Peptides against a protein of PDB entry 6TME. Designs and how they scored, part 281

Target 1, 324 residues: chain A of PDB entry 6TME
Amino acid sequence: NRLKRAYIALQAWKKAFYSDPFNTAANWVGPDVCSYKGVFCAPALDDPSVLVVAGIDLNHADIAGYLPPELGLLTDVALFHVNSNRFCGVIPKSLSKLTLMYEFDVSNNRFVGPFPTVALSWPSLKFLDIRYNDFEGKLPPEIFDKDLDAIFLNNNRFESTIPETIGKSTASVVTFAHNKFSGCIPKTIGQMKNLNEIVFIGNNLSGCLPNEIGSLNNVTVFDASSNGFVGSLPSTLSGLANVEQMDFSYNKFTGFVTDNICKLPKLSNFTFSYNFFNGEAQSCVPGSSQEKQFDDTSNCLQNRPNQKSAKECLPVVSRPVDCS
Target 2, 324 residues: chain A of PDB entry 6TME as posed
Amino acid sequence: NRLKRAYIALQAWKKAFYSDPFNTAANWVGPDVCSYKGVFCAPALDDPSVLVVAGIDLNHADIFGYLPPELGLLTDVALFHVNSNRFCGVIPKSLSKLTLMYEFDVSNNRFVGPFPTVALSWPSLKFLDIRYNDFEGKLPPEIFDKDLDAIFLNNNRFESTIPETIGKSTASVVTFAHNKFSGCIPKTIGQMKNLNEIVFIGNNLSGCLPNEIGSLNNVTVFDASSNGFVGSLPSTLSGLANVEQMDFSYNKFTGFVTDNICKLPKLSNFTFSYNFFNGEAQSCVPGSSQEKQFDDTSNCLQNRPNQKSAKECLPVVSRPVDCS

## One batch from the design tools (peptide; made by RFdiffusion4, then SolubleMPNN)

Design b2_p26_8_s1 (from b2_p26_8, 17 letters changed)
Fold by OpenDDE base, seed 5:
Structure b2_p26_8_s1 (fold): chain B 324 residues (1-324), chain A 26 residues (1-26)
Amino acid sequence: as target 1 above (324 residues)
Amino acid sequence: SLEERDKELDKKRDEEVKKRIEEMQK
């Protein structure tokens, strides 16, 4: 009996709670699991006459505990949302049995360990949110082979380089922000056909930006701030016809910020502060447009306020990195 | 900011999850 298995799983989970400040699991008593708060039943896909546990929603329950292996018995779950709790430990490998998993949100918890590779085993997964945890190690290249609508990885402890397979991703939104990613952005990034938003904020990324970024025609948000990028901005950025928000601040960029970038047709905000740019077009000057906002603070620009000293600029500007 | 964006996303997701659950139960 599917509901009996669900009962075993849910009771095991209740036992794994250390704290339930809102008494969310207070009614998790007895065999009628469909009445449990945060547990949702639906007709089974293979037999409409049978009710199964199809969804879990424990968002914002502030529950402390861990995910026990018995959760693998919830084989009919397609929606798993436990955002904003205090769950710790690792994601159980037993969740590989949840073959109907469609949306998985464990964001804003205290999970640790490597990337939860069990997520890669779910054939129908469309949404993955693991942000605001303590996941560490390498990002599996296979994550981008999945047909995901969104990939949220920000605010973790991921290391190593961004996989070259990123170009295979069909996701509209990808966040890498506030991790420990290093190396260059792969050139394959330009192959991301459905990308609307990508965020690299606050990593250890370095090298030159790939020219292929300019092929991201559908991108509305591109944020690469707070990294170690060098060289000039690619001229191909003029191809970002739909970009609205662009941020390159807090890097080591050099060279000239061109009209072709600052005059992008949909550009609303462009921040390139805290770099080593030695020139900008008039169209890039803050206040030059009523429709666009620019920030050129703390560069090596002449005749602009709040710039770096000559002493700070000279060693970097005189030795520009050639990205060709 | 990213934090502000995340808050907005969370709010949107919470609403969407409820709708999806309701649809599944029909």
Scores: peptide ipSAE 0.502, ipTM 0.941, DockQ to the pose 0.830; fails the geometry check
Fold by OpenDDE base, seed 2:
Parts: sequence; C-alpha cells; structure tokens
Structure b2_p26_8_s1 (fold): chain B 324 residues (1-324), chain A 26 residues (1-26)
Amino acid sequence: as target 1 above (324 residues)
Amino acid sequence: SLEERDKELDKKRDEEVKKRIEEMQK
C-alpha cells in the first residue's frame, strides 16, 4: 500500500523534527496522510483510481530537523518543496527511489556535505534549487546534462571550476553566485541556447571572459561581478542583443569600454565599476542616456569623478593581460 | 541585489507550487 509507505515515511520525518514552531506537523496523526498539512495527494500516474502522496510543500515552516532515509518511501512524490526551514544534515540517498521527482527545492536550509548527487538520479527533474545551504566540494559536471529549466546553486560552499558541460545546459536561469568557484568561465558557455539569466557574483573566477559569451543571444541578465576577471571585455559582447542587466563590477578588467557594448539595444543597466578600465566611449558615460544607467566608478578613466589614483592604476594598466 | 531577486523568486515559486499542486489534484 502506497499510502501506508507514505505514512511510515512521514511519521519518521515528524520524529526527525527538532522544532516545529508553527506546529505544522501537529495534524500528522493517523493513517490519512492526505490530510496532513503540507502533504498533497493526487491520483497515481499508473493507476488513477489510487491516491498517492504526490507533493510536499513545507515552505516557510521554519522546521528544524533532518531528512530521514525513510523519505525514500515517498516514491510517488513529484514536487518536493521545503525551502526556508532549518533542516540539517545531508540529502538522503534513499530519495533515489523518488523517480517521479519533478521539482526539488531545499533552498534556505542548513544542509551540508557534497552536492546531492541523488538529484542526478531523477530522470524527470526540471527544477533544482539548493541555494542558501552549506553544500560544498565540486559541482558534478552531470548536472548540466539534466534537462533542467533552472539551476539555483548560489550561496553555498562549492569549489573548483565550473564544468565544461555547462554548454549542454538547457536551463533558462543558472546561478553560481556566492560560492568559491575558481578558474575561467568555460568557452562552452556560448552553447547555452536557452539561457536568459546567469549570475556569477562573488566567486573566485578568473582569467579572461570567453568570446563565446557573445553567442548568448537570449540572455537578459549577465552578472559577473565580484570576481577576479582580467583583460578587456570581449568585443563579441555586442552580440548580446537582449541583455538588459549587465554587471562586471569588482573585477580586474582593463582596456576600453566600447560603444558596441554600451549601445546594446535592450541594455538598461550596465555596471562596470571597480575595475581598471582606462577608457570608455561617450555612450558609456553615466548620464549620457536617459534610458540607460551606467556606473563607471573606481576605474582608471580620465576626466571622470571617483576614479582610482594614478598610483593604483599605473601598475595594472601598464601591464594589460592579453586575452588573444 | 541578488537577495532582492531571490525574494521575488521565492514569492513567485510559492505561488506556482500551489497552482501546480492544484493541477495535480484534478
């Protein structure tokens, strides 16, 4: 009996709660699991006459506890949303049994350990949100082989390089922000044909930006701020026909910010402050357009306010990194 | 900011989850 298995799982989970400040699980009593708060039943896909637990929504319940292995008994769950809780520990490998998993949101918790590789075992997964946790280690390259609509990884402890497989991703939104990713952005990034938004904020990324970024025709948000990028902005950025928000601030970029970038047709905000740019086109000057907002603060620009001193600029500007 | 964006995202997703659950229950 599927509901019996669900009962066992849910009771084990209730037992794994250390704190339930809103008494969310107060009604988690008895065999009628479909009446449990945050538990949702639906007709089984294989037998519409049978009700199964198809969804969990415990978002914003502020529950402290862990995910017990018995959750693997929830084999019919397709939606698992438990964000904004205080769950700790690791994602149990027993969740591999949840082969119908479609959306998995464990964001804003206290999960630790490596990337939850169990997520890779779900063949139908479309949405993965593990942001605002303490996941660590390498990002498995296989994550980008998944047909995900969105990949949210920000605010974790991930390290190492961004996998070359990123180009295989069909995700519209990918966030890497506030991790410890290092190395260069892979050249394969240009192959992300469905990408609308990508965020690299606050990592240890370095090197030159790949020219292939210019192939991201559908991108509306590109944020690479607060990294260690060097060299000039790729001229191919002129290909970002749909970019609205672009941020390269707090890097070590040098060279000239060109008209071709600042005149992008849908560009509304372009921040390139806190770099070592030594020139900008007139179209890049803050206040030059009413439709576009620019920030050129703390560069090596002449005749602009709030720039770095010559002493700060000279060592960097005189030794530009050749990205060719 | 990213935080603001995340808040907006959370709100949207919370609403979407409810809708999806309702759809599944039909």
Scores: peptide ipSAE 0.513, ipTM 0.944, DockQ to the pose 0.868; fails the geometry check
Fold by OpenDDE base, seed 4:
Structure b2_p26_8_s1 (fold): chain B 324 residues (1-324), chain A 26 residues (1-26)
Amino acid sequence: as target 1 above (324 residues)
Amino acid sequence: SLEERDKELDKKRDEEVKKRIEEMQK
């Protein structure tokens, strides 16, 4: 019965393929779905004597097509990996029936529409990768209520603000990079207890960095480059005891880069180039350490090479944003 | 870079998926 449903689903999917350059679905013939390339069966969790389709792995198959609603019949699937294809359209709502979904990777495809809210319906989801698509609209706040290990959202068309619920996330890695997010980083960010890596690269984020970033004591990578952040770096950044890679480049930061930041014990790379910093501690100077790499290029620093002109600096430096 | 990290991630993920599938089939 379960395999029969799987057969219906997989045949519908095969029919939804526009192009299969590697002939991946060539053997998708007959009722023995467990022999299908990219389809993996396992004993059912509720009955070990029953074989079910438990996983799909079509990674790097370069398949063009869409996901038909019949995929909702694959109710035993826990692993769904179809990255690096050319699937288009939307994620079917019928996938809500896949209650065992554990890992969902649809990255590097041609999906469009709003955030696939069906992912929020999966109670056991641990891994969500929707990067390198054309998803748009706002990010639902509920995404951070999920017990996800990683959240990969980068290279999409998401807009609006980052939800304040981000502080509830238990994810170790979160990527927002290369979207259209706007507004401030929520102060609740400091509550992300398990965060190791967070990337905000290439958005339209603005305002001051929240002081609460300094509470991220487990973070090893913090990249906020290529945004519209203003003001001084929070003094609380001295609390980032485990940060190794930190990037604030290509923003509108002002003020002084302090020793407390540049002397962070695990810091290996700190890039703060292309801002309007008007001073830096000696410990922040590129070449001051053999163990640490710094980039202070294109700021408003005195007696440093490759800085902005006085004409460029004066209007900004003379009107610092007060983040207090 | 992010792109480089993504490539590395993809490679690791591909290997992990295979391993997980094998484990599920036991």
Scores: peptide ipSAE 0.502, ipTM 0.941, DockQ to the pose 0.851
Fold by OpenDDE base, seed 1:
Structure b2_p26_8_s1 (fold): chain B 324 residues (1-324), chain A 26 residues (1-26)
Amino acid sequence: as target 1 above (324 residues)
Amino acid sequence: SLEERDKELDKKRDEEVKKRIEEMQK
């Protein structure tokens, strides 16, 4: 009996709660699991006459606890949303049995350990949100081979390089922000045909920006701020026909910020502050446009306010990095 | 900011989840 298995799983989970401030699981009593708060039943896909637990929504329940292995008994769950809790530990490998998993959101918790590779076992997964946790280690390259609509990884402890398989991703939104990623952005990034938003904020990324970024025609948001990028901005950025928000601030960029970038047709905000740019086109000057906002603060620009001193600029500007 | 975007995302997702659950139950 599927509901019996669900009962076992849910009771095990209730026992795994250390704190339930809103008494969310107060009614988690008895065999009628479909009446449990945050538990949702639906007709089974293989037999419409049978009710199964198809979804969990415990968002914003502030529950402290862990995910017990018995959750693997919830084999009919397609939607699993438990964000904004205080769940700790690791994502159980037993969740591999949840072959119908479609959306998995464990964001804003206290999960630890490596990337939950169990997510890779779900053939129908479309949405993965693991942001605001303490996941660590390398990002498995296989994550980008999956047909995901969105990949949210920000605010974790991931390290190492971004996999080259990123170019295979069909995701419209990918966030890497506030991790410990290092190395260069892979050149394969330009192959992300469905990409609308990508965020690299606050990592240890370095090297030159790949020219292939300019191939991201559908990108509306590109944020690479607070990294260690060097060299000039690629001239191919003129190809970002739909970019609205672009941020390169807090890096080590050098060179000239060109008209071709600042005059992008959909550009609304372009921040390139806190770098070592030694020149900018007139179109890049803050206040030059009513429709666009620019920030050129703390660069090596002449005749602009709030720039770095010559002493700070000279060592960097005199040694431009060749990205060719 | 990312934080602002995340808040907006959270709100949107919360609403979408509810809708999807309702649809699933029909």
Scores: peptide ipSAE 0.499, ipTM 0.940, DockQ to the pose 0.884; fails the geometry check

Design b2_p26_8_s2 (from b2_p26_8, 18 letters changed)
Fold by OpenDDE base, seed 1:
Structure b2_p26_8_s2 (fold): chain B 324 residues (1-324), chain A 26 residues (1-26)
Amino acid sequence: as target 1 above (324 residues)
Amino acid sequence: SLKKREEEEEKKREEEVKKRIEEMKK
């Protein structure tokens, strides 16, 4: 019996709770799992006459505990949302049995270990949120081979380079922010056809920005702030016809910020502060437009307030990085 | 800010999830 298996799984999970401040699992008693708070049943896809556990929603329950392997018995679950809890440990490999998984949200927990590769085993996965955890190590390249709508990886401990397979992603939103990613942004980034928002904030990324960024014509948000990027901004950024928010602050960029970038038609906010830019077009000057906001603070600009000293600028500006 | 945007997107997503859950219950 499928519900019996679900009962075993859910009781094992309840046993794995160390703290349940809101008594979310207080009614998790007896065989009627469909009445459990946060458990949702639906007709099985293979047999509409059979009721199965199709979804879990324990968002914001502040539950402390871990995910026991018995959760693999929830084979009919398509929606698994347990964000904003205090679950610890690793994502069980037994979840590979949940072949109907469509949305998986374990964000804002205390999960550890490598990237949960079990997520790669789910053929129908469309949404993956693992942000605000302690996942570590290399991001598997295969993540971008999946047909995901969104990939939230921010606020973890991921290291190494961003896989070149990123160009294969069909995701509209991808966040890398606040990890330990290093190396260059792959040139394949320009192949992300459905990309609307991409965030690289607060990593150890370096090198030149690839020219291929300019091919991201659907991007509305591009944030590469707080990294180690060098060189000039690619002239191809003029191709970002739909960009609204762009942030390159807190890097080591040099060169001239051009009109072609600052006059982007949808641009509302452009922050390029805390770099080593030695010039900017008039259209980039803060206050030059009522429709656009700019921040040019702490660069090497002449005749602008709050710039770096000549002593700080000269060593960097005099040795521009050639990105060609 | 990123945080604000994330919160907004999270809220939107949660609403969508709730809708889907309700649909499954029917």
Scores: peptide ipSAE 0.021, ipTM 0.624, DockQ to the pose 0.738; fails the geometry check
Fold by OpenDDE base, seed 4:
Structure b2_p26_8_s2 (fold): chain B 324 residues (1-324), chain A 26 residues (1-26)
Amino acid sequence: as target 1 above (324 residues)
Amino acid sequence: SLKKREEEEEKKREEEVKKRIEEMKK
């Protein structure tokens, strides 16, 4: 009965293909769905004597089409990987029936519409990759209530602010890059206990960096480049004991870059170029260390090469934003 | 507590799913 339902689902999906350049679904014929290319069967969790469709892997198949509602019949699927295709439309709400969903990767497709809230209905979801699509609107705060290992949201059309619930996330990797997020980074960010990598690149984020960033002891990568951040770097950044890669470039930061930041013990690359910093410690100067790379290009630094003109600097530096 | 039992059941389910995934990769 389960394989029959899977057959119905997979045949409906085949019919929803507009183009299959590699003939991936050419062998999707007959009731033996476990022989289908990209379909993986395993013993059912509730009955090991029953074979069920447990995984789909159609990565890099360049398939054009959409996801039909009949995919909701694949109730035993735990792995759904269909990245690097040309699937369009929306993620079907019928996928809420896939209660065993563990990894969901629809990245690098042509999906549109709001955040796929069906992903929030999966109790055991650990991996969510929806990057490189055209998802739009607000990010649901509930996404960070999920026990996810990784959250990939980059290269979409998400808008509004980063939810304050971010502090509840147990994810090690979170990407917001190349969206339309606005507002400040929530102060609750410091509560992300398992965070290793966070990327905010290329949004409309603004305001001062919260001091609570310095509480992210496990962070190895922190990239806030290409935003509208203002003010000085928080002194609490000296608490980033494990940071290796840090990027604050292409913002509107002012003030002095301190020794406490540039002497972070595991820091290998620190980029703070294209801001309005008016001073830096000697430890921050490019070439001052063999173990660390710095970029101070296009700031308001004295006696450094490739800096902004006085005309560009004076209006900004003379009106520092108070983040206190 | 009910919450603790739910958490334990969820953990068990996760472990079962992980096991199945590992078996599929063989």
Scores: peptide ipSAE 0.017, ipTM 0.512, DockQ to the pose 0.058
Fold by OpenDDE base, seed 2:
Structure b2_p26_8_s2 (fold): chain B 324 residues (1-324), chain A 26 residues (1-26)
Amino acid sequence: as target 1 above (324 residues)
Amino acid sequence: SLKKREEEEEKKREEEVKKRIEEMKK
C-alpha cells in the first residue's frame, strides 16, 4: 500500500542522515509514518478513504545527509519543505514520480550540480525555492513556462544569460540575486504581467536596461544593484506606477536622473549611488522630500557631497554609452 | 484534506516571501 511505500522511503532517508542534532527522526520507528515528526498525512485525492503522506516539513532541523532515490516512493507528497538543513548531493531524478508536488523548498542547504530539472516535470508546482545552495550552470528556459507564483534562485552559482522566456512567467516574485548571471536583461521582461518583486543584485549583468521595464505596472520592488549596467536610465521607468523600492546602485550608469523617475507616486526608496550620473533633478536630491528617501552618493554630480573625483568621472562621463 | 492544506500553506508562504526578500537585500 501507499503507506508501506512511504515507510520504505522514510527509513531510507533516515539511513541517509549523517547527523540529526535535534533528534528529529528519533521517532521515525515503525509502520505508523503519519506519527513521524515532520511527516504529515492527508486523505488521498483519488480515494478519500486512504490516508497518504501528503507533506514533509523538516525546516530548520540542521540535518546533515543526502536525499536518497527511495524518496521517489513518496508519490502523494504535495508539500516538501526541508530548508535550513545540511543536505548535500543532488536532487534525485526519482522525485519525478511526485506528480502532485505543489511547493518545493530545499533552500539553505548544500545541494550541488546543475539546476534540478526534475522540478520542471511537476505539472502542479506553484512554489520553487532553491536559494542558498551551490547549484550551477545554466538556468533552463523552461522554468519560466511553469505556472509558478514565486521563483527563488538567489545565492547559487548559476551562470550564463537570463532566458528570454522570462516574459512568459506568471510569478509575482523572482530572485536572481548573488549568482553569476551575465548579459543583458531580456526585453521580454516587460511581459511579466503579474510581477511584483524582482531582484538582480550581485550578478555580472551588463548592457543597457531595456525600455520594456517601464511596462511592469505592478512591480513594487525593482533591485538591479551591484552589476555592470551602462547607459542612461530608461525614460520609460516613469511607467512604474507602483514601485516602492528601486535600487540601481553599484553599476556604471551615466546621464541624468530625471524628475519623472524621482516623482513616481509610490516611490519610497530610490538608491542610485555608486554610478557615474552627471546630473539629477531637484526632486532626486536627498532630503528634498520627507516621504521619499534618496541616495546619490559616489556619482559625478556637481555641488553634491561624497562624489567621485573629476579624474575618475571624466573618462566615463565623456564617453557615454548610447542605448538608443 | 490535501486541498485544504495546500490552501493554508499558500497563505503562510505569502508572509514568508516578504521576509525572504528583505533578508536578501542585506
Scores: peptide ipSAE 0.036, ipTM 0.588, DockQ to the pose 0.043; fails the geometry check
Fold by OpenDDE base, seed 5:
Structure b2_p26_8_s2 (fold): chain B 324 residues (1-324), chain A 26 residues (1-26)
Amino acid sequence: as target 1 above (324 residues)
Amino acid sequence: SLKKREEEEEKKREEEVKKRIEEMKK
């Protein structure tokens, strides 16, 4: 029966624990898996008279171990949350059998290997959190073909370019921060109709920002800091009617920061420090508004404090990148 | 800043998960 299979899976997992500091699995004894700490049962979707393991929540258990292939026997699991542990190894391919997977959170662990492509096999997946691991390699383009509400990829070892399929994503939150992504932000980004928050912090992204960013009408947070972006800020950024937090700091931007950007109606914080901007509108000056915070530190601005030296500025400012 | 936002989102998600589990048990 289904609970027997769950028992086999959970006992195999317990055996795969190297350390359980809080004794989370201490009561993982006997056939009554529904009494196990962190195991949640519910009536099966196909037969309400049958009780099945529907969810796992081991968040913040600090468990060291790995995910054994027997976890594939948990075929009724829709919620799998095991963040803030010390699980290592790879995500088992056997999890492809968990066809009801709705939320998958393995963040804050020690997982390694390529992107867990098994996540792409789950037809009903809505939430994917794999941040703060050691996943590496390319991001599969197919991730953005899924109807995900949130995609958390930050603090991994992902490399290569951001897929152009990003425009197909219906996610409200997407994080790429603190990886090794390179290349340009795809122009298709403007097609992300449901996007509220996107974070690119701390990658190797380069080139000009695409004009299509200005089409992100619902975005409240846009952070592209700590990359290698060049050129001027797109004039189309004036279209970000709902942006509250915007950060372009620690790049190689040049040109003039315009009124149209700094006067965005919902803008609360705009950081463009540590670039090579050679001018800014009065509305962009820190202290010019009580409602908005600006940081123009370490640019090539005249008559502003804490700017780069002429020696640092001249080589870059004299050779502006044309993004047209 | 990112870390703070992530922590807040994590807390919200945990609450949502708990709610969802309870709903599934009904």
Scores: peptide ipSAE 0.032, ipTM 0.682, DockQ to the pose 0.794

